# Peptides against a protein of PDB entry 4HTP, part 211

Target 1, 231 residues: chain A of PDB entry 4HTP
Amino acid sequence: SQTVASHVPFADLCSTLERIQKSKGRAEKIRHFREFLDSWRKFHDALHKNHKDVTDSFYPAMRLILPQLERERMAYGIKETMLAKLYIELLNLPRDGKDALKLLNYRTPTGTHGDAGDFAMIAYFVLKPRCLQKGSLTIQQVNDLLDSIASNNSAKRKDLIKKSLLQLITQSSALEQKWLIRMIIKDLKLGVSQQTIFSVFHNDAAELHNVTTDLEKVCRQLHDPSVGLSD

## One batch from the design tools (peptide; made by RFdiffusion4, then SolubleMPNN)

Design b2_p28_5_s2 (from b2_p28_5, 17 letters changed)
Fold by OpenDDE base, seed 4:
Structure b2_p28_5_s2 (fold): chain B 231 residues (1-231), chain A 28 residues (1-28)
Amino acid sequence: as target 1 above (231 residues)
Amino acid sequence: SEKEIKETLEEMRKAMEEAEKEEEEEEA
């Protein structure tokens, strides 16, 4: 079945997340999230106009925005050090070079940007001058690759994990990779709370999530912002 | 160089696309 996530570029989500992160005020952060969500709902209504009973929802995006609430996908088994080594290999960075050392020692303050401890930002600055390609992945494809990584981690198939990671990296811009890393590490640093995200999504979302702990159920049952839990 | 990195990424992308086609052909 066709899903909204199969049509929405991952780049669009990343651009929204970047705008949210750069915004100083809560109101501006909320506006950017609301604009993306409203666009998603409009696209859903258009895509499913002739289908009354669909299971499609905002869940594919929501699980990337709130990756700490993921319950369907198992652990990735990916750490910053693994990603650092992969980038050094893939980008053919000199091992004793400045950029390789920045990736490996990402926790050590090395510069004026205050990016110490934020591996994704350090990776972004290394990737930015090197990755000029526009990303080609949809949100669905990103989730499929992340599912593959989690499944193969459970199965201890390290070669297939590397394959899926390489596919993600080679088909993503530097900006998309920054956000992908943050999704994998489960820390987006948006400057908005989970409660705020739920409140913007639906008035009853926080309550339903507190009871069910099921993010997909929250997204499906509260897809329509005008229909409450009691309706 | 930036050019060499771009070329390497493109080669890797092509190799992956070819491998995906081979897998799809084996499943068909």
Scores: peptide ipSAE 0.007, ipTM 0.382, DockQ to the pose 0.017
Fold by OpenDDE base, seed 3:
Structure b2_p28_5_s2 (fold): chain B 231 residues (1-231), chain A 28 residues (1-28)
Amino acid sequence: as target 1 above (231 residues)
Amino acid sequence: SEKEIKETLEEMRKAMEEAEKEEEEEEA
């Protein structure tokens, strides 16, 4: 079945997240999120115009924006040190070189960008001159690959985890990889609270999530911003 | 309609391209 997520580029989500992160004020952060959400809902209405009672919702995007609330997908088993080693291998970085050392020692201040402790930012600067300018993945494809990683982690299939990670990396820009890393590590550093994200999505979203702890249910039941929990 | 779907995708793509351009300008 066709979903909104199968059509929306992952790059569009990453661009929105980047704008939110760069925004200084809460109001501006909210604006960028709302614009993306409104575009998503508009696309949903167009895509499903002739279909009633679809299960499609904002869930595929929401689970990437609020990865700490993920309950369907099991743990990835991926840490920054694993990603550092993977990038060193993939990019053929000299092990004693500046970039390899930056990735391995990402917690140590290097004095240049103030990004100490943010592995995703360190990775971004290493990747930018070396990777694709534009990614090709949809939000659905990213979620499918992340599902594969989690499933294979549970099955202890490290080879298949690496395969899925390589597919994500080789089909993503540096900016997309920055955000993908943050999604995997479950720390987006948006500077906006979970409660704010829910409040923009739907007035009843925080309440429904507090009761159900089911992010998909929240996205499906509250897909229409004009229809409340009591309706 | 297929037209409405296409237009919505094009709007999102345009926003992405503008953001990529802004990032390139900040690093130059």
Scores: peptide ipSAE 0.027, ipTM 0.535, DockQ to the pose 0.626; fails the geometry check
Fold by OpenDDE base, seed 5:
Structure b2_p28_5_s2 (fold): chain B 231 residues (1-231), chain A 28 residues (1-28)
Amino acid sequence: as target 1 above (231 residues)
Amino acid sequence: SEKEIKETLEEMRKAMEEAEKEEEEEEA
């Protein structure tokens, strides 16, 4: 079945997240999220115009925006050190080189940019001169690859984890990889609370999530902002 | 509606490119 997530580029989500992160005020952050959400809902209505009983929802995007609330897929088993080693190998970085050392020692301030402790930002700068300017992945494809990683981690299949990571990396821009890393590590640093994201999505979203802890159920039941829990 | 969606998606992609340029300028 066709889903909104199968048509929306992952780059479009990343650009929205980048705008939210760069925005100084809460109101501006909310505006950027609302614009993405409204576009998603419009696309849903157009895609499903002749179909009333669809299970499609904002869930594929929401689970990437609020990765700390993920309950469907198991743990990735991926940490910054693993990613650092993978990038050094993949990019053939000299082990004693500046870029390899930045990735391995990401917690130590090595420069004036204040990026210490943010592995995703450090990775971004290493990747920017070496990666594609535009990625090719949809939100659905990103979720499929993340599902594969989690499943293979549970099965202790390290080779297949590496394969899925390589597919993500080779088909993503540096900016997309910055956000992908933050999704995997479960820290987006948007400067907006979970409560704010839920409040923009639907007035009853926070309440329904508090009761169910099911992010898919929240997205599906509260897809229409005009239809409440009591309706 | 489909045209408006495509236009919105294109605007989002342009903003990504602008955001990448701003980050490059901050690093230079």
Scores: peptide ipSAE 0.036, ipTM 0.483, DockQ to the pose 0.183; fails the geometry check
Fold by OpenDDE base, seed 2:
Structure b2_p28_5_s2 (fold): chain B 231 residues (1-231), chain A 28 residues (1-28)
Amino acid sequence: as target 1 above (231 residues)
Amino acid sequence: SEKEIKETLEEMRKAMEEAEKEEEEEEA
């Protein structure tokens, strides 16, 4: 079945997240999220104009924006040290080189940028001169690869985990990889609360999530911002 | 239709690019 997520580039989500992160004020952060959400809803209406009973929703994006609320997908089993080693291998970085050491010692303040402890930012600067300028993945494809990683982690298939990670890395820009890392680690550092994201999505979203703890159900039942829980 | 999907995606991208320009103008 056609979904909005199968058409929306992952780059568009990452660009929105980057804007939200860079914005200083709550109002600006909310604006960027609202614009992405409104565009998504508009696209949904256009895509499904002839089909009223669809299960498609904002869930594919929401689960990447609020990865700490993920309940459908099992644990990835991925840590920063694993990603560091993978990048060193993939990029053929000298093991004793500056960039390899930055990735391995990401918690040690070595740079002027204040990025100590933020592996995703350190990775971004290493990747920026070496990776594709534009990624090719959709939000659906990213979720499919993340599902594969979680499933293979449960099955202890480390080789297949590496394969899916390589697909994500080789088809993503440095910026997209920064956000992908943060999604995997489950810390986006957006500077907005979960409550703010829910409040922008729908007035009843926080309440429904508190009761159900089901992010997909929240996204499906409250897809229309004008239709409440009591309706 | 595939055409309508492409047009809607292009509108979404343009809106995002315009929002980026407005932010760059506000930050400048």
Scores: peptide ipSAE 0.026, ipTM 0.519, DockQ to the pose 0.623; fails the geometry check

Design b2_p28_5_s3 (from b2_p28_5, 17 letters changed)
Fold by OpenDDE base, seed 1:
Structure b2_p28_5_s3 (fold): chain B 231 residues (1-231), chain A 28 residues (1-28)
Amino acid sequence: as target 1 above (231 residues)
Amino acid sequence: SEKEIKETLEEMRKRMEEARREEEEEEE
């Protein structure tokens, strides 16, 4: 079955997240999220115009925006140190070089940008001059690869985890990789609360999530912002 | 319906491409 996530580039989500992060005010952060969500809903209506009882929803995007609420996908088993070593290998960085040391010692404030402790930002600056300008992955493809990583982590297949990570990295821009890292580590640093994200999505979203703890159910049942839980 | 889908997707892509360009200009 066709899904919205199979058509939306991952780059579009990352650009939205970047705008939210850079925005100083709560109102501006909300605006950027709302614009993405409204575009998604409009595309959903067009895609499913002649179909009733579809299960497609905002869930594929929402689980990347609120990765700490993920319950379907098991743990990735990926830490910053693993990613650092992978990037050093993939980019053929000298082990004693400045960039390799930045990745390995990301917690130490050595940078001019004040990004100490934020591995994703450090990785971004290392990747920017070395990666493609525009990625090719859809949101669905990103989720499929993340599912593969989680499954292979559970099965202790480290080689297959590396394979899926390489597919993500080689098909993503530096900006997309920054956000992908934050999704894997489950800390987006958007400067907007979970409650705010839910409130913009649907007035009843926070309540339904508190009861069910099922993010997919929240996205499916509350797909229409005009239809509440009591309706 | 196929036309509407393509138009909606293209509109979304255009909006996001404009946003990406604005972000790049702010970093320079």
Scores: peptide ipSAE 0.042, ipTM 0.655, DockQ to the pose 0.693
Fold by OpenDDE base, seed 4:
Structure b2_p28_5_s3 (fold): chain B 231 residues (1-231), chain A 28 residues (1-28)
Amino acid sequence: as target 1 above (231 residues)
Amino acid sequence: SEKEIKETLEEMRKRMEEARREEEEEEE
């Protein structure tokens, strides 16, 4: 079935997240999120204009924005050290070189950007001169690959995990990979609370999530911002 | 309609591209 997520580039979400992160004020952060959400809802209405009872919702994006609330897919089993080794291999970085050491020792302050402990930022700077300027993945494709990683982790299929990771990173820009890493590690560092994200999405979203703990149900039931829980 | 879907997608893409350009200009 056609979904909004199958049409929205992952790059668009990443750009939105980058804008939110760079914004200093809460109001500006909210504005960027709202603009993305409004565009999504508008596209949903257009895509499903002649279809009733669709199950499509903002869930594919929301689960990437709030990855700590993911309950559908199992654990990825991916750590920063695994990603570091993968990047060193993929980029043919000298193991004793500056960039390889930055990735492996990401927790140690290197004095350059103050990004100690943020593996995604360190990876970004290593990737920026080496990766594609624009990725080719949709939000749906990213979720499919992440689902594959989680499933294969559960099944202890390490080779298939690596394959899916390679598909993600080879089809993504440095910026997209920065955000993908943060999604996998489940720390986006947006500077806005979960409550703020829910509040912008729908007035009743936080309440419904507190009761159900089901992010998909929240996105489906509260798809229309004008229709409340009591309607 | 297919036209409306296409127009909505194009509008969304345009907005996202404009926003990306603004970000790049702010980084310079």
Scores: peptide ipSAE 0.044, ipTM 0.654, DockQ to the pose 0.848; fails the geometry check
Fold by OpenDDE base, seed 5:
Structure b2_p28_5_s3 (fold): chain B 231 residues (1-231), chain A 28 residues (1-28)
Amino acid sequence: as target 1 above (231 residues)
Amino acid sequence: SEKEIKETLEEMRKRMEEARREEEEEEE
């Protein structure tokens, strides 16, 4: 069956996350998230207008926004050092060059941007002049590739992990890759709390998640913001 | 309907593109 995630570009989520990160105030951060969520719900209603009891929900996006709450997908087995080596290989960077060294030594302050310790930001600046301006992946495709990575990590199939990572990288802009890295590492640095994200999604979301620890169940049961747990 | 789906998707895309332009203009 068709899902909202199969139609929403990953770029749209990344643009929303970028706006949230750049916003200084809590109110502005909330506004950007709410606008994305409202658009998603509107699209869901249009897509499923003639279908009752669909299992489709905001879960495909929510699990990327709150990756630390992921319980369905197993560990990726991916660290910053692995990504650094992959980028050096893929971009054919000189191993002793400035950009390769920045990626490998991402914890050491080397530049004026204050990005020390944030691998995703360092990667962004290396990727910006070298990558596509616009990605082609949907949110569903990103999740499918991440599922593949986790499954292949469990199976110790390193070659297949690399294949899925290459597909993610080659079909993503520099900005999309910045956020993808943060999703994989499970640290988005949005400057907004988990509680705030849940509160904007649904008034009962935090409570239901605290009891169930099931993010998909939270997204499915509380899909309608007007219908509470007690209804 | 297919029309409503297309319109909703286009509206979402337009909003995201406009905001990307605004961000690029603020960084210059």
Scores: peptide ipSAE 0.046, ipTM 0.653, DockQ to the pose 0.875
Fold by OpenDDE base, seed 2:
Structure b2_p28_5_s3 (fold): chain B 231 residues (1-231), chain A 28 residues (1-28)
Amino acid sequence: as target 1 above (231 residues)
Amino acid sequence: SEKEIKETLEEMRKRMEEARREEEEEEE
């Protein structure tokens, strides 16, 4: 069956996340998330109008927004140092060059932008002048590739991990890669709490998650914001 | 309907394109 995630570009999520991050106030951050969520729900209703019993939910997006709560997917086995080396190789960066050193020494402030310790931002600036192609991945495709990475990490197939990472990288804009990195590292730096995300999603979401620790169940059971846990 | 789905997607895309333009204008 078709899912909302199979139709929503990953770029749409990344743009929303970027807006949230850039917003100064909590209210504005919430507004951007709410607008994305409402659009998702509207699309869900349209897509599934003739199908009452669907398992489709906001889960494909939510698990990327709250990657620290991921329980279905196994560990990626990917750290910043691995990504740095991969980018140096992929972009054919001189190892002693400025950009390679920025990626490898991402914890050390080398520039005026204050991006020290934020590998994703450092990567973004390295990628921005080199990524000429618009991203083409859907949220579903991103999740499929991330599933592949996790599965292959469990199987100790480093070659296949690299292959899936290359697919993600080559089909993503610099901005999308910034957010993808943050999803993999499990630190989005949105400036909003998990509780805020849950509260915007559904009033009972935090409670249900605390009990079940199952993000998919939370998204499925509380898909309708007007229907509570007690209903 | 397929039409409603398409319209919803187009509306989302439009909103995102507007967002990108706003971001580009803020960076200039």
Scores: peptide ipSAE 0.029, ipTM 0.643, DockQ to the pose 0.815; fails the geometry check

Design b2_p28_5_s4 (from b2_p28_5, 17 letters changed)
Fold by OpenDDE base, seed 1:
Structure b2_p28_5_s4 (fold): chain B 231 residues (1-231), chain A 28 residues (1-28)
Amino acid sequence: as target 1 above (231 residues)
Amino acid sequence: SEEEIKKTLEEMRKKMKEAEEEEKKEEE
């Protein structure tokens, strides 16, 4: 069956996350998230207009926005040092060059940007002059590739992990890769709490998640903001 | 139904582009 996630570009989610991160006020951060969510719900209603019994929900996006709450997908086994080495190889960076050293020593302040300890931001500046301006992946395709990485990590198939990572990297802009790295490392640095994200999604979302610890159930059961847990 | 879906996607993309252009103007 067709899902909303199979139609929504991953770039659209990344642009929303970038706006949330850049916004200083809580109210502005909430506005950007709400606009994306409302657009998603509107698209869901249009896509499923003639189908009442669908299991499609906001879950494919929510699990990327709150990656620390992921329970379905196993661990990726990916760290910043592995990504640094992969980028050095893929971009053919000189090993003793400034860009390779920035990626490997990401915890040390390098230059005027206060990006010390944020590997994703350091990677963004290295990638920006070298990557495509626009990616081609949907949210569904990103999740499929992340599922492949987790499965192959469990099976200890390092070569297949590298293959899936290369597919993500070669089909993504520098901005999309910044956010993808943060999703894999499970730290988005949005400046909004988990509680705030749940409260904007649905009034009962925090309570249902506290009981079930199942993000998919939360997204499916509370898809309609007007229908509560007691209804 | 396919035309309505395409129209909804185009409207979403338009809103996102407009918001990116507004943010660029606020940073100038």
Scores: peptide ipSAE 0.029, ipTM 0.568, DockQ to the pose 0.763
Fold by OpenDDE base, seed 3:
Structure b2_p28_5_s4 (fold): chain B 231 residues (1-231), chain A 28 residues (1-28)
Amino acid sequence: as target 1 above (231 residues)
Amino acid sequence: SEEEIKKTLEEMRKKMKEAEEEEKKEEE
């Protein structure tokens, strides 16, 4: 079945997240998230105009925005050190070179940008001159690849994990990879709380999530911002 | 209609592209 996530570029989500991160005020952060969400809902209504009771929802995006609340897929088994080694290999970086050392020693403040401890930012600067300017993945394709990684991690299929990671990396811009890394590590550093994200999504979202702990149910049941839990 | 869906998607992409261009100008 056609989903909104199958049409929305992953780049669009990443650009929204970047704007949210760069915004200093809570109001501006909320505005950027709301604009993305409203556009998503508008597209949903257009896509499903002739179909009632679809299971499609904001869930594919929400699970990437709030990756710490993911309960459907198992752990990725991916750490910064694994990603560092993968990037060194993939980009053919000299092992003793500056960029390889930055990735491996990401916790040490050796950079001019103050990015110490933020592996995704360090990776971004290494990737920016070397990667595609524009990615080709949809939100659905990103989720499918992440599902594959989690499944293969559970099955201890390391080679298949690497394959899926390579597909993500080779089809993503440096900016998209920055956010993808943060999604995998489950720390987006948006500067906005989970409660704020829920409050913008739907007034009853925080309550429903607190009871169910099911992000998909929250997104499905509260898809319409005008329909409450009591309706 | 398939055309309405396409139009809505194009409008979304346009808005996102415009916002990316604004963000690039803020980084310069």
Scores: peptide ipSAE 0.028, ipTM 0.609, DockQ to the pose 0.805
Fold by OpenDDE base, seed 2:
Structure b2_p28_5_s4 (fold): chain B 231 residues (1-231), chain A 28 residues (1-28)
Amino acid sequence: as target 1 above (231 residues)
Amino acid sequence: SEEEIKKTLEEMRKKMKEAEEEEKKEEE
């Protein structure tokens, strides 16, 4: 079945997340999230206009925005050091070169951007001059690749993990890779709380999540902002 | 329809671009 996530570019989500991160005020952060969510709901209504009782929801996006609440997908088994080595290999970086050392020593302050300890930001600056300006992946494709990584990690299939990572990396811009890394590490650094994200999504979302701990159920049951838990 | 999907996606992209342009103006 067709889903909203199969049509929405991953770049659009990453652009929204970038705006949220850059915004200083809570109100501006909320505005950017609301605009993306409203556009998603409008697209859902258009896509499913002739279909009742669809299971499609905001879940494919929400699980990337709140990756710490992921319960369906198992652990990736990916660390920053693994990604660093992969980027050095993929980009053919000299192992003793400046960029390779930045990736490997990401926790050490380099004095230039204040990005010490943020591997995703360090990776972004290394990738920016070397990667595609625009990615080609949809939100669905990103989730499928992440599912593959988690499944293959559970199965201890390291080569297949590398294959899926290479597909993500080669089809993504530097900006998209920054956010993808943060999704894998489960720290987006948006500057908004989980409670704020839920409150913008639906008034009852925080309560339903506290009871169920199921992000998909929250997104499905509270898809319509006008329909509450008691309705 | 495929046309409605394309139209909705284009509208979404337009809104996202407009929001990016507004944010750039607020940062200047």
Scores: peptide ipSAE 0.028, ipTM 0.573, DockQ to the pose 0.644
Fold by OpenDDE base, seed 4:
Structure b2_p28_5_s4 (fold): chain B 231 residues (1-231), chain A 28 residues (1-28)
Amino acid sequence: as target 1 above (231 residues)
Amino acid sequence: SEEEIKKTLEEMRKKMKEAEEEEKKEEE
């Protein structure tokens, strides 16, 4: 069945996340998230206009925005050091070169950008001059690849993990990869709380999540912002 | 309809582009 996530570019989510991160005020951060959410709901209504019983929801996006609440897929088994090595290999970076050392020693302040300890930002600056300007992946495709990574990690299929990672990397811009890394590491650094994200999504979202701990149920049951838990 | 879906997607993309252009103007 067609989903909203199968039509929405991953780039659109990443651009929204970038705007949220750059915004200084809480109100502005909320605005950017709300605009993305409203656009998603509008697209859902258009896509499913003639379908009464759909299971499609904001879940494919929400699980990337709140990756720490992911419960459906198992652990990726991916750390910053593995990604660093992969990027060095893929980009053919000199091992003793400045960029390779930045990736490997991402926790050490290099004095240039103040991004010490943020691997995704360090990766972004290394990738920016070397990667595509525009990615080609949808949110659905990103989730499918992440599901593959988690499944293959559980199965100890390292080569297949690498294959899926390469597909993600080669089809993504530097900006998209920055956010993808943060999703995998489960730290988006948006400067907005989980509670705020839930409150913007639906008034009852935080409560339902506290009871169920099921992000998909939250997204499905509270898809309509006008329909509450008591309705 | 397929046309409505396409239109909605185009509108979303347009809004995203406009917002990016506004941010560039604020950074200048």
Scores: peptide ipSAE 0.028, ipTM 0.577, DockQ to the pose 0.909

